# Ledger of designs, part 54: peptides against a protein of PDB entry 3HUF

Target 1, 320 residues: chain A of PDB entry 3HUF
Amino acid sequence: MWIIEAEGDILKGKSRILFPGTYIVGRNVSDDSSHIQVISKSISKRHARFTILTPSEKDYFTGGPCEFEVKDLDTKFGTKVNEKVVGQNGDSYKEKDLKIQLGKCPFTINAYWRSMCIQFDNPEMLSQWASNLNLLGIPTGLRDSDATTHFVMNRQAGSSITVGTMYAFLKKTVIIDDSYLQYLSTVKESVIEDASLMPDALECFKNIIKNNDQFPSSPEDCINSLEGFSCAMLNTSSESHHLLELLGLRISTFMSLGDIDKELISKTDFVVLNNAVYDSEKISFPEGIFCLTIEQLWKIIIERNSRELISKEIERLKYA

## One batch from the design tools (peptide; made by RFdiffusion4, then SolubleMPNN)

Design b2_p13_4_s3 (from b2_p13_4 with S1K H2L E7K)
Fold by OpenDDE base, seed 3:
Structure b2_p13_4_s3 (fold): chain B 320 residues (1-320), chain A 13 residues (1-13)
Amino acid sequence: as target 1 above (320 residues)
Amino acid sequence: KLEEELKEIEEEE
């Protein structure tokens, strides 16, 4: 989201969130959802127009800002952004930091981008929330992204956490739920005067982790916890691969269970399968190798003695 | 000078 603050008292000492939309900036406007009052005698009654675009799909993957357009409203002394005069037709900015000078005002408006990108685990939830979140200047998507800051966990009572949730946790992404999204939808007006009123996702995350025994105490407890072990996995999910990498596993990929030959078995401590393959093919598992699901692996990894548990299970099947 | 420039800005904006 874009946040503005200003030098001196020209913004009355307040920070403001700018959501996607159009704002008239000037001395003789009243602060509301479409106006930003600036208090200086050196600023025109209606000085500039700020237009913040909704996030693009690219912004979800890059963590880039919503495009910030500045237009001067035919003022005597113009408008500058980052010491450059704004063109007559307006200019658009993708920099994360904007120093906006209105006319000869000695104090600048400082705009900065606070990155927030929300990944969804479920396409139905994305479809439900994407429009509202985009109107907050929050990029949204389903696919893994290095720019992802938050992950929406689907709360199904009594279900195991998904691979996406496991991976999001290990990536140190802030896991949130629908309750947080609902809260975000209500704060839009309240944060106009005080950007600090933006709801803290970390509190939601803490509550999720505290109330769900499927999470370890920290990502650090699991990261590289299986260093030195080797696994084979079906080439089905990028998130699954990245999850296993974060565990410190050496990973071999295969396309079918039939591709698991004696050579692969000799180099592999265990095989990781998705639930569908595990359930359908459990009768056809190669002899002498430990096969498990990612969810079964996760249950072992969250234990304090995960390495010993894995070792015992590998040994059990080598001598069976 | 700065006060005069500020005054001219006050009259024209």
Scores: peptide ipSAE 0.040, ipTM 0.693, DockQ to the pose 0.102; fails the geometry check
Fold by OpenDDE base, seed 4:
Structure b2_p13_4_s3 (fold): chain B 320 residues (1-320), chain A 13 residues (1-13)
Amino acid sequence: as target 1 above (320 residues)
Amino acid sequence: KLEEELKEIEEEE
């Protein structure tokens, strides 16, 4: 999200979130959803127009800011952004930090991009929330992104957490839920005067982790917890692969259970299967190898003795 | 000095 602050109390010492939209900035405007009052005698009554665009699809992958357009409203001394005079037609900015000087005002408006990029675990939740979140200047998507800061956990009652949720946790993404999204959608008006009124996603995350026994205390408890073990997995999911890598596993891939030969078994401690393959192929599992689902693996990983538990299961099946 | 220079700038806009 774009946040503005200013020196010299010209914004009354308050930080403000700029959602996508158009703002008239000046001395003689009243703060609302489309106006930013700036308190300085060296600022025109109506000085500049700020236009924040909605996130692009690229912004979801890059964590780049919503485009920030500045236009001078034909003022005597103009407007500068990062010491450069704004052109008569306006200029657009993609920098994460903007120093906006209105006229000869000695105090600048500092606009900075606080990265918030929300990944969704399922397309239904994305379809429900994407429009509202985009109107908050929040990029959204389904695919894994290095720019992802937040992950929406799908709360299906009585289900295990998804691979996406597991991976989001291990990569230290802030896990949020629909309750946070609902709250985030309601604060749009209240944050006009005070950006600090934004809901604390970290508090939401802490509450999710505390109230769900499927999460370890920290991602650090699981990261590299299986270092030195080797697994084989079906070449089906990139998220599953990345999850297993974060556990410190050496990973071999196969296309079918029939490709699991004696050589692969000799180099592999266990086989990770998706639920569909695990359920359909239970009868045809190779002898002498521990086969489990990623959800079963996760249940072991969250235990304090995960390495011992896995070692016992490997030994049990190699010597049975 | 800065306050005086600011005051002159304030009267011109």
Scores: peptide ipSAE 0.038, ipTM 0.684, DockQ to the pose 0.117
Fold by OpenDDE base, seed 1:
Structure b2_p13_4_s3 (fold): chain B 320 residues (1-320), chain A 13 residues (1-13)
Amino acid sequence: as target 1 above (320 residues)
Amino acid sequence: KLEEELKEIEEEE
């Protein structure tokens, strides 16, 4: 989201969130969803037009800002952005920090991009929320992204957390739920004058973790917890691979269970399978190797004695 | 200084 602040109290000492939309900026406008009052005598009654676009698909992957367009409204002294005069037709900006000078005003409006990028684990939830979140200037998507700041957990009562949720947790992404998204949607009007009124996603996250026994106390409890162990996995999911890497595992990949030879078994402590392969091929597992699902592995790693637990399971199959 | 510069700018707009 774009946030504006200003020097010299020209914004009345307030920070303001700018959602996607068009704003008339000037001395003689009243603050509302489409106007920004700036208190300076060196600013025209109607000085500039700001237009913030909705997020692009690229912005989801890059964490880039919504495009910020500035147009001068035929003022005597013009408008500058980052010390450059705005062109006659207006200019568009993708920089995360904009210093906007209106006329000869010695005080600048400082616009900065607050990164918020929401990944969804569920396509149905994305379909439900994407439009509303995009109207908040929040990029949304399903795919893993290094720009992701928040992850929407699907609340299916009584199911294990998904691999996406596990990975989001270990990446230190703020896990949120539909209740937080609902709250975000309701505060849109209230945060216009005070950017500090933005809902605290960390409090939502703390509540999720506290109320769900499927999470460890912190990501740090699990990161590198399996250092020194080696696994093989079916090359099915990038998220699964990255999850296992964050556990500190040495990972080998295979394309089928038939590729698990004596050499791979000799170098591998256990095989990680997805649920579909585990359930369908359990009778065809190679002898002398421990096979488990990611969800079974997760149940081990959330325990305080995870290394001892996994060692016991590995040993159990070597002596069977 | 800033208030004086502001006054000069105010008289020019």
Scores: peptide ipSAE 0.037, ipTM 0.693, DockQ to the pose 0.123
Fold by OpenDDE base, seed 2:
Structure b2_p13_4_s3 (fold): chain B 320 residues (1-320), chain A 13 residues (1-13)
Amino acid sequence: as target 1 above (320 residues)
Amino acid sequence: KLEEELKEIEEEE
């Protein structure tokens, strides 16, 4: 989201959130959803127009700002952004920090981008919320991105958490739920003049972890917890692969259970399968190897003695 | 000078 602040009292000492939209900036405008009053004798009654675009798909992957357009409204002393005069047709900016000088005003308006990118676990939730979040200037998507700051957990009552949720947790992404999204959607009008009124996603995240026994106390409890073990997995999910890497596992990949030869068995402690393959192929599992699902593995990983639990299961099958 | 520049700004607005 874009936030503006100013030196001195020209913005009345307030920080303002600018959502996607158009704003007239000047001395003789009233603060509302489309106007920004600036208190200085050196600023025109209607001085500049700010236009903030909705997020692009690229912004989701880069964590870049919504495009910020500045146009001078034919003022005597013009408008400058980062010490450069704004052109007659207006200029567009993708920098995360903008110093906006209105005319001869000795104080600048400082615009800065606060990065927020929300990943969704499922397309249905994305379809429901993306439009509203984009109108807040928040990029949204389904795919993993290094720019993602938040992850929306799907609340399915009584189901195990998804691989996406597990991975988001281990990546230290702030996990949020539908309740947080609902709150964000209602706050748009109240946060116009006070950026501090934005809901704390970390509080929501702490509450999710505290109230769900499927989460460990911290990602650090699970990261590299299986260092020294080796697994094989079906080459079907990149997210599952990255999850297993964060556990500290050495990973081999295979295309089918028939590709699990004696060589692979000799170097592998256990095989990780998806639920569909695990349920369909239970009768066809190779002898002498421990096969489990990611969800079964996760249940072991969240335990304090995860290494001992896995070691016991591996030994049990070597002597069976 | 500064007061005159301020007046010119106020009169052209």
Scores: peptide ipSAE 0.041, ipTM 0.697, DockQ to the pose 0.102

Design b2_p13_4_s4 (from b2_p13_4, 5 letters changed)
Fold by OpenDDE base, seed 3:
Structure b2_p13_4_s4 (fold): chain B 320 residues (1-320), chain A 13 residues (1-13)
Amino acid sequence: as target 1 above (320 residues)
Amino acid sequence: DLEKLLKEIEEEE
């Protein structure tokens, strides 16, 4: 999201969130969803137009800002952004920090990008929420992204957490639910005057973790918890691979269970499978090694003695 | 077996 603040008292000492949309900026406008009042005699009654675009798909992967357009409204002294005069037709900016000078005003408006990118675990929830979140200047998507700051967990009571949720937790993404999304949809008016009134997702996250026994106390309890062990996995999911990497596992990939030869078994402590393969191929598992699902592995790794549990199972199968 | 291990984990909770 774009946040503006200003030097001196030209924004009345307040910070403001700018959502996607168009804003008339000037001395003789009243603050609302489409106007920004700036208090200076050196600023025109209607001085500039700010236009913030909705996020692009690229912005979801990069964590880049929504495009910020500035147009001077034919003022005597023009508008500058980052010490450059805004062109007659306006200019567009993708920099995360903008220093906006209105005319000869000695104080600048400082715009900065607060990165927020929300990943969804399922396409149905993305379809439901994407438009509303994009109108907040929040990029949304399904795929993992290094720019992802938040992850929407679907509350299905009585189901195991998904691999996506597990990975989101371990990579220290703020896990949120539909209640937080609802809250975000209602705050637009309150944050016009004070950007600090933007709801903090950390409270939602804390409540999710506290109330769900499927989560360890901290990501740090699981990160590198299986360092020194080796696993083999089907080349099915990049997210599953990244999850196992965060556990500190050495990973070998295979294309089918039939590719698990004696050499691979000799170098592997256990085999990680998806649920579909685990359920269909149980009868065809290699001897002398244990196969488990990611969900079964997760149940073990959240235990305080996870390393001992894994070690005991490896030893049991080496002597069987 | 793994099923026994997982069951033991679930019973210790």
Scores: peptide ipSAE 0.185, ipTM 0.804, DockQ to the pose 0.005
Fold by OpenDDE base, seed 1:
Structure b2_p13_4_s4 (fold): chain B 320 residues (1-320), chain A 13 residues (1-13)
Amino acid sequence: as target 1 above (320 residues)
Amino acid sequence: DLEKLLKEIEEEE
């Protein structure tokens, strides 16, 4: 989201969130959803127009800002952004930091991009929330992205957490739920004059983790917890691969169970399978190695003695 | 048995 602050109390000492939309900026406007009052005698009554676009698909993957357009409203002394005079037709900016000078005002409006990108684990929830979140200037998507800051956990009561949720947790992404999204949708007007009224997603996250036994106390409890072990996995999911890497596993990939030869078994402590393959091919598992799902692995990993549990199972199969 | 291990984990919770 875009946040503006200013020097010399020209914004009344307040930080303001700018959502996608159009704003008239000037001395003689009243703060609302489409106006930004700037308190300076050096600023025109109506000085500039700011237009913030909704996020692009690219912004979800890059964590880049919503496009920020600035137009001078035919003022005597113009408008500058990053020391450059705004062109007669206006200019568009994709920089994360904008120093906006209105006329001869000695104080600048500082616009900065607070990165917030929400990944959804569930396409139905994405479909439900994407439009509203985009209107907040929040990029949204389903696919893994290094720019993601938040992950929406699907509240399926009584199911194991998904691989996406596990990976989001280990990546130290703030896991949120629909309650946070609901709260976020209500604050749009209240944060106009005070950006500090933005909901704390970390509090939501803490509550999720505290109330769900499927999470360890911290990502650090699981990161590299399986260092020194080796696994083989089907080349099915990038998230699954990245999850296993974060556990500190050495990973070999295979395309089918038939590719699991004696050489691979000799170098591998266990085989990780997706649920579909596990359920369909349980009878065809290679001898002398245990196969498990990521969900089964996760149940072991969240235990304090996870390394001992896995070691015991490896040893059991070496002597079977 | 992995199923036994998983069951033991579930029973300790």
Scores: peptide ipSAE 0.182, ipTM 0.803, DockQ to the pose 0.005
Fold by OpenDDE base, seed 4:
Structure b2_p13_4_s4 (fold): chain B 320 residues (1-320), chain A 13 residues (1-13)
Amino acid sequence: as target 1 above (320 residues)
Amino acid sequence: DLEKLLKEIEEEE
C-alpha cells in the first residue's frame, strides 16, 4: 500500500494510506477519500492531483507498487517528484519511494510503498476477496511468489493444513484468515486520518498459530530440522520441493516408483509421496525404505523430537 | 510402524 508522510507538520504529523483512487492535494481542501490537505502557505489551494492505480498482475510477482500518477494543477511553481519537475501532462511513477515537492514548500511529502501482497491457497476465497483487496492497492493471486507477504489459510474445520500453508509458514510469510480480511475491508475510512489504525496482521498470525495444533511455535523450529537426511520425491510439486529444501533435506527426484532403484535407496533415508500415489501404490513400495506423504511428514516435523522419530524409523527398516 | 507412530502422535494431543 502507498503511505504518505511529511516533514514540517504539513500533514499535521500524521501518516495516511493512499488506496487506489484520485486525490486532490492542496492547502484549501478537507481530508476525505478524495482530498489531501497540506498545511503550507507555499502550497496552492488546489496544487496537485495524485492518482493511484489498482495493482497489476505483474505487481503480484514483483511486489512493485501500484502505479502513482502525479499531475500539477497549473500552479505557479509546479510540482517536483524526486527533484524532477512533473511534466505538463503529468507523470507516472513505479519507484517505491517518492519525494514530492509542492511548489516552493521547503518540506516534502514522502510517499513510500509498504509491500503487501496476498497469496490465496483457495481459488474460491481469492474470487471472494480479490476485488476488495485490489481496491486497497493489494496485489492478490494463487501462485507462489517471492513477493508474497501474506498467505490466506482456508478455514476448513477438521482438515489438515495444505502444503501451500506449510510452505508459507516455513518461508516466514504472515498467515492470515478470513477474519483479518474482513477487518481489513472495514478500516478504509478510519485510516484516512491515521495510517496506524490498520489492523495488525502479525497479531492475527500469532493467534492462528497459538490456537492451531497443526503449527509449531515458530518456523525456526522446523527449518533445517532434518539437516543431514536425504529423501526422494516424485517430481510433481514445486511447493513440495521447496518445503523439503527448507527442512534441510537433500532431495532426489523420480518420475515413477519404478525408477527407485537400489542405488537411489542406498542414498535415501525416506520417500515422500503425494496422497494419490501413497493410497494407490502402498503394495508396491520398495523394501527397506519407508514411504510417507508430506502431510504425514508434517505431523512428525512439528514434534519436538522429530529428528529422533525419523531416525528410529530409518533404523527400524535398515536392520529389519 | 510409521502408521502406529502417527497414531501415537495423534493420541498424545
Scores: peptide ipSAE 0.177, ipTM 0.800, DockQ to the pose 0.005
Fold by OpenDDE base, seed 2:
Structure b2_p13_4_s4 (fold): chain B 320 residues (1-320), chain A 13 residues (1-13)
Amino acid sequence: as target 1 above (320 residues)
Amino acid sequence: DLEKLLKEIEEEE
């Protein structure tokens, strides 16, 4: 999201969130959803127009800002952005920091991009919320991105957490739910005068973790917890592979259970399967090695003695 | 047994 602040008292000492939309900036406008009052005798009654575009698909992957357009409204002394005079037709900016000078005002408006990118685990939830979040200047998507700051967990009462949720947690992404999204939808008008009224996602996250026994106390409890062990994984999910890497596992991939030869078994402590293969092929599991799902592995790794539990199971199968 | 281990974990919570 874009946030504006100003030097001196020209914005009344307040920070303001600018959502996608058009704003008239000047001395003789009243603060609302489309106007920004600036208090200076050196600023025109209507001085500039700011236009913030909705996020692009590229912005979701890069964490880049929504495009910021500035147009001078034919003022005597013009408008500058980052010491450059704004062109007659206006200019567009993709920099994360903008120093905006209105005429000869000795104080500048400082615009900065606060990175917020929301990944969804569920396509139905994305379809429900994407439009509203884009209107807040928040990029959204389903695919993994290094720019993601938040992850929406689907509330399915009584179901295990998804691999996406597990991976988001281990990446130290702030996990949120629909309650946080609902709260975000209500604050749009209240944050015009006070950007601090934006809800804290970290409090939502703390409540999710506290109220769900399927989460460890911290990602650090699980990261590299299985260092020194080796697994074989069915080559079906890149996200599953990255999750197992964050556990510190050495990973071998295979395409079918029939590809698990004696050589692979000799260097592998356990086999990780998806639920569909685990349920359909239980009778055809290789002898002398245990197979488990990611969800079953997760139940073990959240335990404080996870290494001892895995070691005990490996030893049991070697002597059976 | 993995099923037994998982059951023991679920009973200790």
Scores: peptide ipSAE 0.173, ipTM 0.799, DockQ to the pose 0.005

Design b2_p13_5_s1 (from b2_p13_5, 9 letters changed)
Fold by OpenDDE base, seed 4:
Structure b2_p13_5_s1 (fold): chain B 320 residues (1-320), chain A 13 residues (1-13)
Amino acid sequence: as target 1 above (320 residues)
Amino acid sequence: DEKEKKLLKEIEE
């Protein structure tokens, strides 16, 4: 989201979040959802128009800012952005840092992009929240993105955390829940005067981790924890593959259980299966190989002695 | 408290 602050107390010493929308900026406007008061004698009554667009689909993957348009409102001394005079028709900016000079004001408005990209674990939650979050200038999506800063955990009561949640945790994303999203949706008016009133996602994350025993103490406790082990998995999920890679596993892929031959078994310590395959095919598992689900693997990984636990299971099956 | 501080540091990095 865009945050503005200013030098010389021209914004009354406050930072403000600018959500997608249009703002009239000037000396003689009242702060509200569409106006930004700037306190300087050198600034016109109505000086500039800021227009922030909703995030693009590309912004979710790049972490780029919402497009920021600046138009001078035919002022005597104009408006500058990053030392360049704004054109008569206005200019659009995609830079993450904008120094906005209104007329001859010696103090600038500094606009900076705070990266916030929210990944959702399921399409239903995305469908529910995407519109609201986009109106906050927050890119949203389902697919993995290097720009993802936050991950929405779907709290299904009594279920194991999803692969997406596991992966998000290992990627050191801030895991949030629907309660945070609900809170985030309510702050739009309160943050007009003070951007610091934004709810702390880290506090939400801390609470999630503290209250859920399925999370280890830190991502670092799990990252590369299985270095030196090899697994095979069905070529089904990219997230599952990336998760296993973050565990430090060497990964082989197969298309069906029938493709698990003696050669693959000889090079593989264990086989990772999805729940559906595990449940349906558990009777037909190849002999001499440890088969487990990602959820079962995760339960081992969160233990302090994960390497020992896996080694014991491998040994039990090789010598059985 | 130390666990929490470590986790926060790892997320902020």
Scores: peptide ipSAE 0.000, ipTM 0.332, DockQ to the pose 0.014
Fold by OpenDDE base, seed 5:
Structure b2_p13_5_s1 (fold): chain B 320 residues (1-320), chain A 13 residues (1-13)
Amino acid sequence: as target 1 above (320 residues)
Amino acid sequence: DEKEKKLLKEIEE
């Protein structure tokens, strides 16, 4: 999201979030959803127009800012951005930091991009929320991205958490829920005067973990917890692979259960399968190897004695 | 209006 602050109290000592939209900036405007009052005699009544675009799909993957357009409203002394005079037709900026000087005002408006990218694991929830979040200047998507700052947990009552949620937790992404999204959607008016009124996602995250027994106490409890073990997995999802890597597992991949030969079994402690394959092929599992789903593995991993539990299951099958 | 006027004076001084 774009945040503006200003030197010399020309913004009344307040920070403001600029959502996608158009703003008239000047001395003789009233602060609202489309106007930014700047208190200085050195600026015009209506001095500049700021236009912030909605995030692009690319912005979700890069964590780049929404495009920021500045146009001078034919003022006597013009507008500068990063010490450069804004062109007559306006200019567009993709820099994360903008120093905006209005006319001869000695104080500048400082605009900075605060990265917030929300990943969803549920396409239905994405479809429900994406438009509203994009109107807040928040990039959204389904795919894993290094730019993701937040992850929306799918709330299905009585279901296990998804692989996406597990992975988001281990990579220390802030997990949020629909309650946070609802609250976030209501802040548009309240944050006009004070950007600090943005809801705390970390508090939401803490509450999710506290109230859900499917989460360990910390990601650190699980990261590398299975170091020294080897698994084989069906090549199904990149997220599953990354999750298993974060557990410290040595991973071999195979294309079908039929590819699991005696050599692979000899080098592998257990086989990780997706739910569909596990349910459909349970009768055809290779003898002498422990097969489990990621969800079953997760249930073991969240236990304090996870290594001991896995070792016991491996031993049970080796000596059977 | 009075707070704004005061602030404007402080910025111009």
Scores: peptide ipSAE 0.026, ipTM 0.549, DockQ to the pose 0.417
Fold by OpenDDE base, seed 2:
Structure b2_p13_5_s1 (fold): chain B 320 residues (1-320), chain A 13 residues (1-13)
Amino acid sequence: as target 1 above (320 residues)
Amino acid sequence: DEKEKKLLKEIEE
């Protein structure tokens, strides 16, 4: 999201969130969803127009800002952005920090981009919320991104958390839920004059962890917790692979259970399967190897003695 | 705030 602040009292000492849209900036305008009052004798009645575009698909992957357009409204002394005069037709900016000088005003408006990119766990939730979040200047998507700041957990009462949620947690992404999204959708008008009224996602995340026993106290409790162990997995899920890597596992891949030969068994402590393969093939599992689902593995990982627990299960099956 | 009213008045003059 774009936030503006100003030197001196020209914005009345307030920070303001600018959502995608068009704003007339000047001395003789009233603050509302489309106007920004600037208090200075050196500012024209109507001085500039700011236009913030909705996020692009690229912005989701890069964490880049919504495009910020500035146009001078034919003022006597013009408008500058980062010490450069704005062109007659206006200019567009993709920098995360903009110093905006209106005319000869000795104080500048500082616009800065606060990175917020929301990943969704499922396409249904994305379809429901993407439009509203884009209108807040928040990029959204399904795929993992290095720019992702928040992850939406789907509330399925009584079900195990998804692999996506597990991975988001270990990546130290702020996990949020539908309640947080609902709250975000209502604050648009309330945050115009006070950017501090933006809901705290970290507080939402803390509440999710506290109220759900499927989360450990910290990602650090799980990261590299299985260092020194080796696993094999079916080559079906990239997220599962990345999750297992964050646990510190050495990973081998196979295409079918029939590809699990004596060599693979000799170097592998356990096999990780998805639920569908586990349920369908449990009768035909190779002898002498421990097979489990990612959800079963997660239940072990969240325990304080995860290494001892997994070692015990491996030994139990070698001697059975 | 009286300060804001004063600033607005100084801008209208």
Scores: peptide ipSAE 0.024, ipTM 0.542, DockQ to the pose 0.601
Fold by OpenDDE base, seed 3:
Structure b2_p13_5_s1 (fold): chain B 320 residues (1-320), chain A 13 residues (1-13)
Amino acid sequence: as target 1 above (320 residues)
Amino acid sequence: DEKEKKLLKEIEE
């Protein structure tokens, strides 16, 4: 989201969130959802128009800011952004930091981008929330992104957490739920005057972890916890591969179960399969190798003695 | 109104 602050109390010492929309900026406007009052005699009654666009799909992957448009409203001394005069038709900016000078005002409005990018685990929740979150200037999507700051966990009562949730957790992404999204939707009016009223997701995340036994106490408890072990997996999911890498596993990939030969078995401690392949091919598993699902592996790695548990399972199948 | 007037005076100095 865009946040503005200013020197010299020209914004009355307030920080303000700018959601996607249009704002008239000037000395003789009243602060509301479409106006920003700036207190300086050097500023015109109506000085500039700020327009913040909704996030693009590209912004979701890059963590870039919503496009910020500035137009001077035909003022005597113009408007500058980053020391450059705004063009007659207005200019658009994608920089994360903007120094906006209105006329000859000695104090600048500083606009900065606070990174917030929400990944959803399922398309249904994305469909439900994306429009509202985009109107807050929050990029949203389904695919893995290095720009992701928050991850929405699917609340299915009694189901195991998804691979996406597991991976988000290990990446130290803040996991959130519907309660946080609801809270975000309600604060839109209150944060106009005070950007500090934006809810911190860390408390929500801590509560999710505390109340769900499917999570370890920290991502650090699982990262590299299986260092020294080797696994093989089907080359079907990039997220699954990245998850296994974060566990410290050496990973071999294969295209079909038929490609699992004696050489691969000799170098591999266990085979990781998705649920569909595991359930369909149980009868055709290669002899002498431990096969498990990612969900089964996750249940082991969240235990404090994960290395011992894995070793015991490997040994049990070597002697069977 | 008085607080705004005071702030406006301080910015003029």
Scores: peptide ipSAE 0.029, ipTM 0.562, DockQ to the pose 0.425; fails the geometry check

